# Peptides against a protein of PDB entry 4ASU, part 109

Target 1, 270 residues: chain A of PDB entry 4ASU
Amino acid sequence: ATLKDITRRLKSIKNIQKITKSMKMVAAAKYARAERELKPARVYGVGSLALYEKADIKTPEDKKKHLIIGVSSDRGLCGAIHSSVAKQMKSEAANLAAAGKEVKIIGVGDKIRSILHRTHSDQFLVTFKEVGRRPPTFGDASVIALELLNSGYEFDEGSIIFNRFRSVISYKTEEKPIFSLDTISSAESMSIYDDIDADVLRNYQEYSLANIIYYSLKESTTSEQSARMTAMDNASKNASEMIDKLTLTFNRTRQAVITKELIEIISGAA
Target 2, 83 residues: chain B of PDB entry 4ASU
Amino acid sequence: FTFASPTQVFFNSANVRQVDVPTQTGAFGILAAHVPTLQVLRPGLVVVHAEDGTTSKYFVSSGSVTVNADSSVQLLAEEAVTL

## One batch from the design tools (peptide; made by RFdiffusion4, then SolubleMPNN)

Design b2_p15_2_s4 (from b2_p15_2, 5 letters changed)
Fold by OpenDDE base, seed 5:
Structure b2_p15_2_s4 (fold): chain B 270 residues (1-270), chain C 83 residues (1-83), chain A 15 residues (1-15)
Amino acid sequence: as target 1 above (270 residues)
Amino acid sequence: as target 2 above (83 residues)
Amino acid sequence: SELEELEKKLKEEEE
């Protein structure tokens, strides 16, 4: 490589390093906020799931329509955040298909669609875009829940798949159940609950869906920001190492050029 | 007893004597060993009676309340404020 | 957003 080439590459990598450092800082700020907001959101979301866990709601085997909701975002440069969710979605879809279930997919965030569109395009119902630019709110979750409920797909049972935050360096892809109103209404395990008005149950289910979506978004966001922070840190370190290597190469190349020029002068080959 | 909004936790697995909640079908009090039920909240006052006799009041918007067979209660309001 | 701008710049620098 010529000195000019090395210089150009050095400049490029230095610029990238500046960008990745800035992105790290942005991700760090977003992570800090997300982590704070996750605390109450987790209590809220886990509280909403308590019914389904305690009631042990089972879907009859004759019910075959299953909905998979993958929760991620539109934003890249966050390590394996999107691929982890997509992998779990693929696995779940395959397992359900093997069990004779009809599977439809909803993607929260454009990255899910980006990963799965070639292999699962026929199974996609809708992709929710504009996810990840700002911290998710309960309003956002409600919008998603409402659109899902009005999608026209009459699923019996569903799975919401998202990354649960564990620590700044760790997340785990989790799956939580979602149930249709009909499934809840017909569940034998619900018999222990007092007489519930149909309208009440419908409204309750709408809140439950919004609640779990909200919870999943908060977990996903926190996981994503932490992963992005780590990814940008790694990128910055890699850039630093490359800069050091290229700098050494530059110095060696420069010396070689000088030596060559001296030889040409001495030999008269110039 | 768990009482939370998306942004704030008021009670987390706490023991309380009684919780009065405003529901669409009417206000009712949740006591220990209350029968399992599901309700949805209407805008109104929540009153939490602690075991020590302390009473706390909250204003809530929409939401849900769950009373489970194991006596666990989840009061989940979209919005809630302390009064 | 600031992040989007940075991502765009990063992409441009990588090309």
Scores: peptide ipSAE 0.021, ipTM 0.889, DockQ to the pose 0.097
Fold by OpenDDE base, seed 1:
Structure b2_p15_2_s4 (fold): chain B 270 residues (1-270), chain C 83 residues (1-83), chain A 15 residues (1-15)
Amino acid sequence: as target 1 above (270 residues)
Amino acid sequence: as target 2 above (83 residues)
Amino acid sequence: SELEELEKKLKEEEE
């Protein structure tokens, strides 16, 4: 490689490093906000899931329709955030299919569709795009919940798959159950709850779904921003190492050129 | 007793004496050992009676309230403000 | 994205 080539490469990598550092800072700011907003969202979301956990709602084995909701975003450069969700979705879909269940998929964020399009395109009901640019709101979750309920797909049970935030350096892909109105209303464990009006139960279920989706979005967002911050930091470090290596190569090459020129001068071959 | 909105937590696994909630079927008070129930909130006033005798008032928009068999209560409002 | 291409180039150059 000529000195010119090395210099060009150095300049390019330095520019990349500047970009990754900038992106790290942006991700850090978004992470800080996401973490702050996750605190109440987690209490809210866990509260919404409490009924299903305590009532131990079971779906009869004869029920075959299963919905999988994968939650991520549209944006890349965040490590394994999207692939982790997709991997678990694939595993769940395969297990359900092996059990003779009908599986449909909803993707929250374009990256889910991007990963699963070739293998699971026929199973997708809808994909929600434009996720990840702005912090998710309860309104966003309500829209998703409403579209799901209006999709015409009468699922019996479902799973929402998302990355739960643990710490700035750790997340875990998790699955939470979602149930249809019919499944909830027919569950034996619900018999202890006093006469619940059908309209009340329907409205309750709609809120529950929106709540769970909102919770999942907040967990996902926090995990994503943290992962992006880490990814950008790693990229910056890798760039730094490459700059060091290329700088050494540049110095060696420069010395070789100088030595060659000196030998040519001394030998009188010019 | 847990009382939260998507953006704010008012009570988190707290022990309270009584919670008055506005539901679509009517306002009712949740006491200790209340029977399990599910209700949807209507816009109105929530009154929390603490064990120490203090009362707190809130205005809520919509949401849900759950009373479980283990006496746990989840009050989840879409919007809530302290009054 | 330009950044993904850049990351790819960075990985390729390490290898």
Scores: peptide ipSAE 0.019, ipTM 0.876, DockQ to the pose 0.091
Fold by OpenDDE base, seed 4:
Structure b2_p15_2_s4 (fold): chain B 270 residues (1-270), chain C 83 residues (1-83), chain A 15 residues (1-15)
Amino acid sequence: as target 1 above (270 residues)
Amino acid sequence: as target 2 above (83 residues)
Amino acid sequence: SELEELEKKLKEEEE
C-alpha cells in the first residue's frame, strides 16, 4: 500500500472512531434515562402480567392461531439486540408450526422486518416503524395495541418477545404471553373470578395488552441502549487497534520510501 | 398490594388494610381476602388505608384493577397523582 | 445506515 492509501485509511478509521465515541456517549445518556424509567415500568408491566401467571391461562389445543410480537427498534449498532429477538421469533414460529399452529408476526421496530422479511414475509401482519428514536411512552404502546387489535387477525394466543434488561452488561431475550379476549373469557382457570361483564373484560384486556407492550418497549429500550454502549465501545477499541497497526505500517512504508529515494539519488536514477 | 402508573410506583407488594377504587361499575373497597375480580378504572379517587390507620389519596385516570385468589392486588392506572 | 456500513467495513478490514 502507498503512503497515500494508508493515510486515507487512517483518516477514515479515525473518523469512525470519533463517531463511535460520540455514539457511546449518546447511548450512555439514553441508557441512564431508560434505566430510571424502567424501574416503575417494570413494576407496572409485571403487575399487568400477574393475572396470567396466577390464573395459569391455558389455550385449548384446537385453537390454532398464534401471534408473535417481536419488540426491538429501528436503530442499529447495538450488538445482538435485534438478532436475538429475531432468533427467538424464528424458533418460536418453528415450534408452533411443528405443533400445527398458524403463526402470524408483528414487528415492533423496522429491524425485525429487515431480518425476517425474506423468510417470513408471508407471516407478517404489520411492522411498526419509527421506534427507538425517542423513549417509548404509554401512548406509543397504546397505539400499537390498538392497531394490533384492529388488524383483523383473530389470534387465540400470542407471544411477545423482547430483551429484558438485567444489567448494563447483560440482557436476556424473553417471551411473555398475550391472550385474546375469547381465550381469557373461556379459560377454566378464570372461573375463580367473579362474573365479569364482557365489556369490562374487553377493556381490561385492552389495557393488559397496552401494558405488556409498554413494558416490553421499556425493557427493550434499556437493553438496547446498554448494548449500544458496549457495541460502540468495542468499535472504538477496534478502531484504535487498527489505527495503531496502520500507523506502524505507515512508518515502515515511509522509511522504505525514503530509502528508495536515497538509493535513486545515489545511483543517479532520479 | 401494588399500585403503579407507567411512570411511578406508589405501592409495591405492600400490605394495606383497604383500598377504595373507582371502577366503571362503581366504587368499591378492596379488603383482605376479597373475592377475585377484574375491574377497569374510571377517572376518580383512590384511597389507600394503611395498616397504621393512615390514609393516602390519589387521583387516577383509566386503568385496571386485579384482585387475585392469593389476595394480591394490582392497581394499574394510566395516570395517577398524589393528592 | 452509513454508519452501519462503515462499521461493517471496519470489521471486514479487521478480519
Scores: peptide ipSAE 0.020, ipTM 0.888, DockQ to the pose 0.093
Fold by OpenDDE base, seed 2:
Structure b2_p15_2_s4 (fold): chain B 270 residues (1-270), chain C 83 residues (1-83), chain A 15 residues (1-15)
Amino acid sequence: as target 1 above (270 residues)
Amino acid sequence: as target 2 above (83 residues)
Amino acid sequence: SELEELEKKLKEEEE
């Protein structure tokens, strides 16, 4: 490689390093906020899921309609955040299909659609875009829940798949159940919950869905920002290493060029 | 007893004597070993009676309340403030 | 762009 080539490459990598460092700082700031907001959201969301865990709601086998909600965002450069969710969605969809279930998919965030559009396009009901620019609010979750409930797809049960935040360096893709109003109302295990008005149950279910979606969004956001921070840090380190290597190469090449020129002058071959 | 909003936790798996909640069907008190039930909240006053006799008051918006067979209670409000 | 190149590299690492 010529000195010019090395210089050009060095400049390019230095610029990339500046970008990755900047992105790391932005991600760090967003992570700090997300983690703070996740604390109450987790208590809130886990609290909402308590009923389903305790009631052991079962869906009859003759009911075949299953909804999968994948939760991520529109933004890239966050490691395996999107692919992890998509992978589990694919696995779940395949398992359900093998069991004779009809599967429909909702993507929260455009990246889910981007990954699954070729293989699962016919199964998509809706994709929610404009996710990830701002921290998710309960209002956002409510909008998603409302659109789902008004979609006209009468699912029996479903799964919401998202990345649960564990630590700044770790997340885990998880699945939580969602149930239709009909499934909950007909569940034998719900018989112990006496004197529940139908309207009350409907409203309760709407809140439950919104709560779970909100929770998943908060977990996903925190996981995403932490992953992005880590990815950008790694990229910055890699760039730094490459800069060092190229700098050494540049210096060696420069010395070689000078030496060659001196030899040519001395030998008269110039 | 768990009482939380999306943005704030007031009680997390706490033991309380009684919780009074405003529901669409009317206010009701949740005592120890209350029968399992599901309710939706109306805007109003929540009163938490601690075992030590202290009472805390909160204003809540809409939401849900769950009383499970194991006596666990989840009070989840969209918005809640301490009074 | 440099950012696009970075995105490609990061995607490759994710796959």
Scores: peptide ipSAE 0.021, ipTM 0.882, DockQ to the pose 0.119

Design b2_p15_3_s1 (from b2_p15_3, 9 letters changed)
Fold by OpenDDE base, seed 3:
Structure b2_p15_3_s1 (fold): chain B 270 residues (1-270), chain C 83 residues (1-83), chain A 15 residues (1-15)
Amino acid sequence: as target 1 above (270 residues)
Amino acid sequence: as target 2 above (83 residues)
Amino acid sequence: ETLARLEELQRAAAA
């Protein structure tokens, strides 16, 4: 490589490093906020899921409509955050299809659609875009829940797939169940709740769905920001190492060029 | 007993004596061994009676309350404030 | 010109 080539590459990598450092700082700030907001959200969301755990709701085998909600965001450069969710969605969809179930997909965040569009385009009901720029609110979750309920797709059961935050360096893709009103109403384990008004149950399920979506968004956001922070840090370090290597190469090449030119001058003067 | 909003936790797996909740069907008190039920909250006052005799009041907007067979209770309000 | 170039290269090698 010529000195010019090395210099150009150095400049490019230095610029990348500046960008990655900046992105790291932004991600760090967003992570800090997300983590704070996740604490109550987790209690809230887990509380909403408690019914499903306690009631052990089972979907009859004759019910074939399954909904998969994948939760991520629109933004890249966060490691395996999106691919992890997509991978689990694919796996779940394949398993359900193999079991003879009809599968429809909702994507929260454009990245899910981007990954799954070619292979699962026909299964998508809706994709929610503009996710990840601002912290998710309960209002956002309610909008998603409402859109789902108004989609006209009469699912029997479903799953929401998202990255659960563990630590700044760790997340786990998880699945939580969602159930239709009919499935809940018909569940044998719900017999102990038989005095519940149908309207009450409907409203309850609307809240439940919104709650779970909200929870998933908060988990996803926190996981994403932490992963981005880590990814950008790693990128910055890698860039630094490359800069060092190229700088050494540059110096060596420069010396070689100088030496060659000196020899040419000396040999020509002789 | 768990009482939370999306942004704030008031009780997390706490033992309480009684919780009075405003529901769309009316206000009712949740005591020990209350029958399992699902209710939707209406805007109103939640009163939590702690085991130590302390009474706390909250205003809630909307949400849900779940009483499970194991006597666990989840009170989930969209918005809640301590009064 | 050769001398000037030599001096320049020497300076560059020393930097």
Scores: peptide ipSAE 0.024, ipTM 0.855, DockQ to the pose 0.004
Fold by OpenDDE base, seed 5:
Structure b2_p15_3_s1 (fold): chain B 270 residues (1-270), chain C 83 residues (1-83), chain A 15 residues (1-15)
Amino acid sequence: as target 1 above (270 residues)
Amino acid sequence: as target 2 above (83 residues)
Amino acid sequence: ETLARLEELQRAAAA
């Protein structure tokens, strides 16, 4: 490589490093906020899931329609956040298909669609875009829940798959159950709740779905921002190492060029 | 007893004496060993009676309340403020 | 001219 080429590459990498460093700082700020907002959201979301855990709602084996909701975002540069969710979605879809169930997929965030579109295009009902630019609100979750409920797909049970935040360096892809109104209403374990008005139960289910989606979005966002921060930090470090290596190469190449020119001058003067 | 909104936690697995909640079917008091029920909140006042005799009042916009067989209660409001 | 160029290169190598 010529000195000019090395210099150009150095300049390019330095610029990339500046960008990655800036992105790291932005991700760090978003992470701090997300983590703070996750605390109450987790209590809220886990509270909503308590019924399903305590009531041990079982879907009859005869019911074959299963909905998978994958929760991610539109934004890249966050490590394995999207691929982790997609991988689990694929695994779950394959397992359900092997069990003779009909599987439909909803993607929250465009990245899920980008990964799964080629192999699972026929199973997608809807993809929600414009996810991840701003922190998710309960209103956002409610919109998603409403659209899901109005999609016309009569699922019996479903799974919401998202990245649960563990720490700044760790997340885990998890699955939580979602149930249709019919499944809840017909569940034997719900008999202890018998004096529930049908309209009340419908509204309750709408809240439950919104609550779970909201919770999943908050977990996903926190995990994503943390992962992005880490990814950008790693990119910045890698850029730094490359800059150091190229700088050494530049210095060596410069010395070699000078030496060559000196030899040419000396040999030509003889 | 858990009482939370999406943005704030008021009670987390706390022991309380009584919780009065506004529901679409009417206001009711949740006491110890209350029968399991699911209700939807209407806009109104939540009153929490603590074991120490203290009473706290909250305004809620909407949400859900769950009373489980194990006497656990989840009061989940879309919006809630301390009054 | 050759000597001047040599001196310049020597200075550049020493930097």
Scores: peptide ipSAE 0.020, ipTM 0.855, DockQ to the pose 0.004
Fold by OpenDDE base, seed 2:
Structure b2_p15_3_s1 (fold): chain B 270 residues (1-270), chain C 83 residues (1-83), chain A 15 residues (1-15)
Amino acid sequence: as target 1 above (270 residues)
Amino acid sequence: as target 2 above (83 residues)
Amino acid sequence: ETLARLEELQRAAAA
């Protein structure tokens, strides 16, 4: 490589390093906020799931319609955040299909659609875009919940798949159940709640769905920002190492060029 | 007893004596060993009676309340503020 | 000119 080539490459990598460092700082700020907002959201979300865990709601085997909701965002450069969700969605879809279930998919965030469009395009009901630019609100979750409930797709049960935040260096892709109103109302375990008005139960289910979606969005956002921060840190370190290597190469090449020119001068003067 | 909004936690797995909640069907008190029920909240006052005799008041907008068979309670309000 | 260039290169190599 010529000195010019090495210099150009050095300049390029230095610019990349500046960008990755900047992105790391931005991600760090967003992560700090997301983590703070996740604390109450987790209590809220876990609380909303308590009924399903305690009531042991079972879907009858004759019910065949299953909805998969994948939760991620529109934004890249966050490691395996999107691919992990997509992988689990694929696995779940395959398992359900093998069990003779009809599977439909909803993507929260455009990245899920980008990954699954080729293989699962016919199974997609809707993709929610413009996710990840701002912290998710309960209003956002409510909009998603309402659109799902009003979509006309009468699912029996569903799965919401998202990345649960563990720590700044760890997340885990998890699945939580979603149940239709009909499934909840017909569940034997709900007999202890028989005095519940049908309208009350419907409204309750709407809140439950919104609550779970909100929770998943908050977990996903925190996981994403953490992962992005880590990814940008790694990129910055890699760039630094490459800069060091190229700098050494540049110095060696420069010395070689000088030596060659000296030899040419000496040989020409002879 | 868990009482939370999307943005704030008021009680997390706490033991309380009684919780009064405003529901669409009317206000009712949740006591120890209350029968399992699901309700939706209407705008109104939540009153939490602690075991030590202290009483806390909250305003809630909407949401849900769950009383489970194990006597656990989840009060989940869309918006809630301490009064 | 050749000597001047040689001196310049020597200085550059020593830097």
Scores: peptide ipSAE 0.021, ipTM 0.852, DockQ to the pose 0.004
Fold by OpenDDE base, seed 4:
Structure b2_p15_3_s1 (fold): chain B 270 residues (1-270), chain C 83 residues (1-83), chain A 15 residues (1-15)
Amino acid sequence: as target 1 above (270 residues)
Amino acid sequence: as target 2 above (83 residues)
Amino acid sequence: ETLARLEELQRAAAA
């Protein structure tokens, strides 16, 4: 490689490093905020799931319609965040199909669609785009919940799949159940709640869905920002190492060129 | 007893004596060993009576309240403020 | 010119 080539490559890598460092800082800021906001969101979301855990709601086997909601974002450069969700979605979809269930998919974030569109295009009901630019709000979750409920797909049971935040270096893809109004109303375990007005139950379920979606979004966002921060840090380090290597090569090559030119001058060949 | 909004936690698995909640079907008090129920909140006042005799008041917007068979209670408001 | 270039290169090599 010529000195010119090495110099060009060095410049390119240095620019990449600048970008990755900047992205790391942005991700770090977003992560810090997301983590703070996740604390109450987790209590809120887990609280909403408490009914389902306590009541041990079971969907009859004859009920065949299953909804999978994958929660991610539109934004890349965050390691395995999207692929982890997609992988679990694929696995769940395959298992459900093998069990003879009808599976429909909702993607929260365009990356889910990007990964699954080719193989699962026929199963997608809707994809929510413009996710991940701003921290998710309860309003956002409500919009998603409303659109889901108004989609016309009458699922019996569903699964919301998202990355749960564990630590700055760890997340886990998890699944939480969602149930239709009919499934909840017909569940034997819900008999202890019998004096519930149908309208109340419907409204309750709407809140529950919004709550769970909100929770999943907050977990996902925190996980994503953490993962992005790590990814950008790694990219920056890799760039640094490459810069060091190229700099050494540059110096060696430069010395060789100088030496060659000196020899040519001394020998009278120039 | 858990009482939270999406952005704030007021009680997390706490023991309380009584919680008065405003529901769409009417306000009711949740006492120890209250029968299981699901309700939807209307805008109004939540009053939490702690075991130590202290009373806390909150204004809530919409949301849900769950009383489970195990006496666990989840009060989840879309918005809530301490009064 | 050659001598000047030689001196320049020597300086560059030493740097």
Scores: peptide ipSAE 0.029, ipTM 0.859, DockQ to the pose 0.004

